# Designs tried in a protein design run: peptides against a protein of PDB entry 5HOI. Part 144

Target 1, 351 residues: chain A of PDB entry 5HOI
Amino acid sequence: FRYMPFSPAGTPFGFTDRRYLTMNEVGYVSTVKNSEQYSITVSFFDVGRFREYHFEDLFGYDLCFLNEKGTLFGQSKTGQIQYRPHDSIHSNWTKIIPLQAGERITSVAATPVRVIVGTSLGYFRSFNQFGVPFAVEKTSPIVALTAQNYRVFSVHYSQFHGLSYSLSELGTSSKRYYKRECPLPMSLPNINSDMKKDANLDYYNFNPMGIKSLFFSSYGDPCIFGSDNTLLLLSKWRSPEESKWLPILDSNMEIWKMSGGKETTDIHVWPLALAYDTLNCILVKGKHIWPEFPLPLPSEMEIRMPVFVKSKLLEENKAILNKKNEIGADTEAEEGEEDKEIQIPVSMAAE

## One batch from the design tools (peptide; made by RFdiffusion4, then SolubleMPNN)

Design b1_p17_5_s4 (from b1_p17_5, 11 letters changed)
Fold by OpenDDE base, seed 5:
Structure b1_p17_5_s4 (fold): chain B 351 residues (1-351), chain A 17 residues (1-17)
Amino acid sequence: as target 1 above (351 residues)
Amino acid sequence: SSSIRQRAAQRIQELLS
């Protein structure tokens, strides 16, 4: 197993010279290979708030986090980080994070008030927005970070314990935990079943955890979108005994419903953010589950608690067909059954 | 809202065409 650099909704290069370092509701950050250097562009969805900007990257930044005030960059191997405010009033700053032999920065996050760096050895480093350090904490290995205001959602990985998560608040004097290394009920990518398609292997090598993105909702709830394309929301996190993960969207099911029950195996949801009851996302068509260039316009999907998983509906439909074939043994087998559109149950169409 | 779902459904139909 290798710890890979993670950024929210980041895409692999694949066979191209360009990728998205990160994207969310604010915008998207792209990087293009240019000989021995990279050209980075920071683009915004609301063109009225900030102007698009670019710069030459001599370091090969492979970590990124975008917020409404600036962009944090990181280099996973060298430990270099750079914060770039979107405004011209505040200065850029650069820092080297000390790394041990074999240690990698695995994730970075930034809010208008905090900068967070997580590593493959589980070092959690916190800074203010000016790069002044607060603390270094030793945790389980960090694989993903996101932050909103003073709150941090961290995902951890152990070879023995699998995925865990923490939810913390970074005050001025201390770190408070709401949740500390609790089990994360998210499925990991299945190498044996899904890796028969080369495109899935390329993505797995880029992101072995299958975490497409993680963010805070507009209400301040931690959200995660895994390889199963289910949006999970952490509910009641202020009450440790009542805290639970809610599956608030099966995106594969919603795409299938919105298609009218057609084959949608080449249509993918790429998550950006959760605003109220609406997932902001990119709808992607093709072999790759991630957006390519140019970036399509964002789409919105309403969240709903999934009553049915696509696999159960397929099993139920097969069981209904098998029962019809057992009862209908006396009527002519019409050969043409392979192309029958899976009818959406009327109960699912009426919602 | 019905309008959000309709826009997403329209975009999916455009991607299926």
Scores: peptide ipSAE 0.433, ipTM 0.925, DockQ to the pose 0.726; fails the geometry check
Fold by OpenDDE base, seed 2:
Structure b1_p17_5_s4 (fold): chain B 351 residues (1-351), chain A 17 residues (1-17)
Amino acid sequence: as target 1 above (351 residues)
Amino acid sequence: SSSIRQRAAQRIQELLS
């Protein structure tokens, strides 16, 4: 087994000189091999909000994370990382992460307030958005990272225990765990059944875990999309005893239904983000399960979970809060109330 | 909801054609 660099929704080169380093709801980062160097382009879906930019990469960045404020790049072997704000007002910064012999950066994540680096030896390194270090923690080997605001969703791999996950919050003074190296009930790629197609072998060599992407939903719930094309959402993560993974979308079954029951073996979902009750994704046609160039426009797939209940409960809770504010109750809005998990009533989960 | 599902279904039919 070899630890490979992972980025959310990253694609392999295949037989081409170009690939996507990462993509999500904000945009997509591509790299093109030009002799001994690379040309990187950061593109956005909202062309009115952000300006596309490019630069020459002399280091061969193989890790990337895109957010609304900037792009984090990493080189898995050398330990070099670079943060590039989208706004030219803020300066780029570069840092070298110290790596031991045979250690690799396996994943990177960035929010507007945090930068996270994970390694094949389980070093978890946290920084602010300016590259000032907070801490170094040793965990089980990290294979994937994503982050939203102060929260980090990490996936770990052990040869003895398989996949695990952690959910943590990176405050100013300390790291809090909501979940710490708990079992992740995700199926790994089956080498014997799926490798009969050369295209599946190429993808497996690029991403042995089969994690196409991981992200936080618009509601702050950790999501993961594996090789089985099932979207898993971590529900009730604030309650240690009640937390569970929910299979909220079987994308193969949804494609089959939407086709009218036709053969859809050449149509693939490539996940970008979960916004409310919709999976933002690229619908891909072809032999490769990943998007090629040019990138197709994103599509939306409706999830089956009663997240309609979560949106209604959010609207109802906002309406209740607004009514309380109109009644002049000095409810000190503890700045923490926006972060309460909306409990879905059991009666509405049965429809 | 219905409009989103309809657009996704239409895009899948376009890809199958």
Scores: peptide ipSAE 0.434, ipTM 0.926, DockQ to the pose 0.529
Fold by OpenDDE base, seed 3:
Structure b1_p17_5_s4 (fold): chain B 351 residues (1-351), chain A 17 residues (1-17)
Amino acid sequence: as target 1 above (351 residues)
Amino acid sequence: SSSIRQRAAQRIQELLS
């Protein structure tokens, strides 16, 4: 086993000179090899809100995280990180993360208020948006990170225990855990069954955990999309004893159904984000399970959230609306969405 | 929504053609 740099929905080079460093609902970051340097482009889906930009990368950034305010870059071997705000009003900053011999940065995440760096030795480093350090914590080896606002979803790997996850909140003075190194019920890639296709071996060498992406939903629930193409959502994470992973979408089955039961072995879902009850994704056709160039337009797949998740989401939305009304923000509440019956998948209706 | 599912199904049919 080898720790590899992970970025959400990042793609391998394969046999090409270009790849996506990361992609999500905001946009996509690409890098192209130009002799001894790289050219990085930060592109956006909302071209009216954001302007595409590019720069020359002399460091060979292999880690990336994109948010609505900026892009975080990292170099896994050297420990260099760079934050680039999308707005030119704010300055770029660069920092070197001290690494031990053989240590690698394995994942980075950034929100408008926090920067997080995780390593192969399990060093969890937190910063503010300006690169001011808060803390260094020692955890199990970190293999993936995502963050939303002050919350961090981390995936850990142990040779003895397999995959685990943590969910934490990074306040100003302290880190709070909602979940701390709990078992993650995600299947690892099976080398012996799946490696019959060279393309699967190339992807496994790039991402041995098979985590295609991880993100927070629009409601702030941790989501992970593994090699089995199942979207898992962490439900009830505020109640540690009630917290469970929900398989809210089998994307292979959903593609098969939407095809009318045709062979769909060469159609792949590449996950971007979960917005409300829709998975934002790229539908990929071909030998490779990841999108190539140019990037296809995103597609939306409706998820069948269990009714108990919807009720909680409605309650959380009502609580957010009530708080906005107390603050005197005249946001017209469109009342009309309450009555959509969410069909529970038959596989989930057996509990 | 029925429209979201229809658009996704249409895109899959386009990829199968």
Scores: peptide ipSAE 0.433, ipTM 0.924, DockQ to the pose 0.598
Fold by OpenDDE base, seed 4:
Structure b1_p17_5_s4 (fold): chain B 351 residues (1-351), chain A 17 residues (1-17)
Amino acid sequence: as target 1 above (351 residues)
Amino acid sequence: SSSIRQRAAQRIQELLS
């Protein structure tokens, strides 16, 4: 096993000279290899708010995180990071992260207020948006990071314990944990079944954890999309005893349904973000499970409550209705609400 | 909801064609 540099929804080069370093709801960052150099392009889905820009990369950045204010780049081996604001008002800055022998930056994340660096030795480094350091913490080896505002979702890997996750808030004076190195019930790539296809081997070599992306939802819930193409959402994370991962979308099943039950083995979901009740994603057709160039337009997939959660919500709603009826409130039970597609209540999100 | 699903389904059909 090797700790590989991870960026949200990043793609491998494959047989090409170009790849996506990262993509999300804001846009996509591509890199093209030009001899010993790289050309990086930062592109946006909202062309009205942002202008595409490019620059020459002499360092070979293999880590990237895009947000609404800027792009963080990292070089996994050298420890160099660069933050580039999208606006021309704020200056770019560069920093070298000190790495031990054999240590790699495995993931980087940036918000408008924080920069986070995670390493293969489990060093968690936090900075403000100007690259001023806050702290260095030793954790289990970090394999993936995402952040929203002051919150950080980190994924850790141990050869002995498998995947774990943390959810933390990076205040000005201290780090708070909501979850600290808790088991992450995500399926790892199955080497025996899936590696029969060369394209799957290439992706596995690029991303051995099979984490296609991780992000915070629009409500601030940690989300992860693994190799099984299931979107997991962490519900009730403020309540440590009630916190649970919800499989809110089986994307393979959803593609199959939308096809009318046809064979869809060559159609793949590439996750970008979760906005309210919709997964923003790229629908990919082809040999590779990742988007090629040019990037297709994003698509939306509606999330679905798991059957067991739907059943429980229906029972809870019926129990609430029955209690209202016992209290003599003439709430006409409009019979028409039973067929409403039960979504994840906002009250289950960001609690 | 219905419009989102319809657009996604249409895109899947386009990819299957």
Scores: peptide ipSAE 0.433, ipTM 0.923, DockQ to the pose 0.556

Design b1_p17_6_s1 (from b1_p17_6, 10 letters changed)
Fold by OpenDDE base, seed 3:
Structure b1_p17_6_s1 (fold): chain B 351 residues (1-351), chain A 17 residues (1-17)
Amino acid sequence: as target 1 above (351 residues)
Amino acid sequence: MDEIFEQIEKGLAKQKK
């Protein structure tokens, strides 16, 4: 096993000179290899809100995180990071992260207020949006990061303990943990089953954890999408004793149902984001489980929220609405549709 | 494959309506 640079929904080069560094609900970042340099393009789904831009990359950035305010780049081996605001009013900044011998940056994340760097030795480094450092913490080896506002979802890997996760909030004065290195009940790629297609070998060499993406939902719940194509959502994370992972979507089963029960072995879901009750994703057709070029338009896949998740989201929305109403902001309440029970697939109910 | 893919795309486009 080797630690590889991870970015949310990033793709391998395969046999091509181009790949996606990252993609989410905001857009997609592509890189093209041009001899000794790379050309990076930052593209957006909302072309009315954002302007596409490109630049020459002399460093060979292999890490990326896109948000609504900017793009964070990282080079896993050299420790270089660069933040590029989408707005030209704000300056780009570059920093070198000090790395030990053999240490790699394994993941980076950025919000409008925080920059996070995780390493193969478990150094968790936090910065503000201007690259001013807050703290360095030693954790278990970090394999993936995502962040929303002040919250960070981190995935850790130990050869002895497997996958774990942390959920933390990076305040101005201190880091708070909601979850700290708790077991992550995600299946690792099975080399013997998942690599039966030669086309998948390149992907698992690129991403040995099989984490296609991780993000926060629109409600601020941590989500992860593994090699099993199941969307896991961390429910009740504010209550450490009640917190659990929910399998909210088996994307292979939903694709199979929509096909009318036909073989769908060359149709793949590539996750972007979870907005309310819909998975924003790319439908991929072909041998590769990842999107090629050009990028297809995003699709929305309806998730059947468990009644208790939907009720809790309604309670949290009512609590947010009640807090907004206590603050004197008139917002009209839309009446939400009836609670459909999730039939957990018999295959997922038998573990 | 193409007909199945189009059927899935049509299925997803109907969930948005």
Scores: peptide ipSAE 0.218, ipTM 0.843, DockQ to the pose 0.509
Fold by OpenDDE base, seed 2:
Structure b1_p17_6_s1 (fold): chain B 351 residues (1-351), chain A 17 residues (1-17)
Amino acid sequence: as target 1 above (351 residues)
Amino acid sequence: MDEIFEQIEKGLAKQKK
C-alpha cells in the first residue's frame, strides 16, 4: 500500500497534462503541466461573488483545499504549504511542515479560521488562518481531511484495522473529540473487479481508498462518497451512543431510475457538496469516472431519505425561535443553541 | 448514450423545481 496525496474531488492527470486539484460547491482548482512548472487556476461557480485567478507553481502542488475565503495548497513530498486568500487585502503565506524520512502530507484542509495538515505517519497539525500553529497530535495515519468552521472530519487508515474516522472541534486552546478513530463502514475498492476496467486503474493508482470526496453538509453533518457511489452521512454525532452512518443516496440507482432502467455504464456522479436535501455534483459522461476538461455545470440530485424531515424540523425550530424573539422574551441567546441536535419525532421515523 | 444523458439532465432539472 502507498499513501497518496488526497484532496476532495481531486482528479488524476491520466494521459493529459492537466487535472483538478480539488472541487466543491465554491469552485474548482486546476493545474496544468508547463514543462518543469505548473500553472494553477482557481475558478468559481459564482462568478458574481468571486474573480478567477491564476499563478505559476514552481513547487508542483499536489494537495489543495478550497473555501469561501481562500485556497490552501500543499506539496506532499517537500512539506511546503501555501494559503492564498481570494481577497487581495489579505497576504499570501507559505510554511514548510517538517517531515520525517518517508513521511508525506496526505491531506490538507482549510476553513476561514483553521488550517489542518495530516500526514502518512498520523501527525495532525492545526493552525489558524494566518499559519500560526496551535498543536501537533499523533494519530493513526491520516488519508483524508475536510473541515467546516472549527470542525474537522478526518479519515485514518491502518493496515490492521482498515478505515477509521474522527470528528473533532478545534477551539482556541483545546481540541474536543465527538468521535475518535471509530470504525468507518465504507467499502474499499475491490481490486479484483474494479481494476479489470482499464479506465478505473488510473483512478485507483491516484486514489487507492476510492474516496471521491468528503465534506460537511449545510447542516454540519460529516459526509463521505466512496467508490461504491453511495453517499454516507454521519447522523447524531453529538450523541456518542446514537451516532450512525446513513446511506442517504445510492447515486448508481438514482442514475438508473432516471434513465428509465437503461444501461448507464458511461454515466457517473462526481460529488461536490450536500446542500440541504440535494447532492451538488458533476454528471460525468464517458469511460473515466471523473470529470475531464472543460468542467460541466454542476447538477443537483435530490436525496429521498428522512433528511427532508430534518430540513422541515430545522425550519419549524427556526420559526419557533423567531416567534420567541418577537414575543420579547429576553432569552439570552446562548451562542450554543444553533448547535442543538434536532430530534426526529418517533412518529415520523415510521413513514 | 447521448439521449440517456440528456434524459437524466432533464430529470435532475425537474427535481430543482
Scores: peptide ipSAE 0.220, ipTM 0.844, DockQ to the pose 0.421; fails the geometry check
Fold by OpenDDE base, seed 4:
Structure b1_p17_6_s1 (fold): chain B 351 residues (1-351), chain A 17 residues (1-17)
Amino acid sequence: as target 1 above (351 residues)
Amino acid sequence: MDEIFEQIEKGLAKQKK
């Protein structure tokens, strides 16, 4: 097994000179090989809010994370990272992450307030948005990172234990764990089925875990989209005992239904983000499971939880409502609006 | 392929309404 650099919804070069370093709801970052150099373009879906920009990359950045305030770049082998604010008001900064022999940066994440670097040896490095370090922690080997505000979702891999995940909050003084290296019930790529198509071999060589993307939902829930094209959402993560992964969308099944039950072998969902009850995604047409150039316009796919999961969530929501009604009205504690669990809308549970 | 893709795009566009 080889640890590869991971970026959310990043694509391989394949037989081309260009690829997407990352993409999400904000936009997409592309890189083009120009002899010994690369040209990087940061593009946005909201062209009214943001201006596309490009620069020459002399380092060969193979890691990227895009947010609403800037783009983080990383070079997996050299340990170089660069943060580029979208606004010209803030300066770019560059830092070298010290790497041990054979260590690689495997993933990077950035929010408007935090920068996170994960490595193949399980070094978790945290910084503020200006590249000032907070801490270095040793974890299991990190294979993927995403972050929203102060929260970090990390995926870990052990040859002996498989995939695990952590959910943490990076305060000013300390790191809090909501989840720490818990088992991740995601299917790994099936070498025997998925590698039979030469077109997929390039992808799994690029991304051995088959994690197409990793993000937080609009409600701040960790989401993962694997090689099985199932969107998993971590529900009730604030309650360690109640926390569970919910298969909220089978994208292959949704494509199949929308086709009228026809063969859809060359139609693929490429995940960007989860906004409320819709998966923002690219519909990919062709042999490759990843988007090519030019990037198609994003599509929205309504999340359709399996009936068994919907019914169980309805029962759980009713049980929570009944418990809230049995605990008398007197503690109007202003539980700030921020900590409302995703009440999956009752409408999504009724179909 | 094209007809199926267009049908899916039309399906997704209907879910937005």
Scores: peptide ipSAE 0.222, ipTM 0.846, DockQ to the pose 0.465
Fold by OpenDDE base, seed 5:
Structure b1_p17_6_s1 (fold): chain B 351 residues (1-351), chain A 17 residues (1-17)
Amino acid sequence: as target 1 above (351 residues)
Amino acid sequence: MDEIFEQIEKGLAKQKK
């Protein structure tokens, strides 16, 4: 295993010269390779509120975090970070994060009030929005970060302990933990099943954890979207004993339902954000599980508790078919190869 | 596949109304 730079909803280059560094509800950041340089574009979904801007990147930024006030960039190997406010009133700033031998910046996050840098050695570095350092903490190796206001959701990985998470608040004087390196019940990519499709190999080489994105909901709850395409929400995190991960959306199931039970192997949900009751996402068509260029318009998918798994529905439909065949044994069934479309029970389409 | 994709997009657009 190797620690790779992670950005929320970032895409690989694949066989192209361009990729998304990050995307969320605010917008999307793209980079295009121009010989030895990169051209970065920061684009927004609300074109009335924000002006798109671009710049030449001589450093090869491979980390990005977009918020409503600015964009944080990072270079995983050199330790360089840059914050670019969207408004021209505030100046850009650049810093070099000191890295040890073999250390990488694995993730960066920024809010209007905090900048966070996480590393492969588990250094958690906090700054204000002007890049003034607050603290350095040693944690388990950080693989992903997101932040909202003063809160930070961090994902950690250990070869011995697997995935863990922390939820912390970065006050003026101290860091408070709500959760500290607790087990994260997220499935890792299954190399044997997921890698049989060559198109997915590039993605898992880019993102070995399969974390497509992580964000805070509109209610300020930590959310994570893994390789299983299930949206997990951390409920009751203020109550340590009552806190639990809720699978609030199976996006593969929702796509399958909306198709009328058809094959949806080349249709994918790419997560952006969680609103009140909807996942803001990109609907992706094709072999690649990530959006290509141009970026489609965001879609909204209603959150629903996955009461039924596709496997159970297939088993129930087989059991119903077998019971019909046991009752119907007296009528000459013409062997028409009817591609029996899996009828979704009308009751499951209305809930 | 295109028809299925359009059907899903129409489904998502109906959930938003």
Scores: peptide ipSAE 0.218, ipTM 0.846, DockQ to the pose 0.589; fails the geometry check

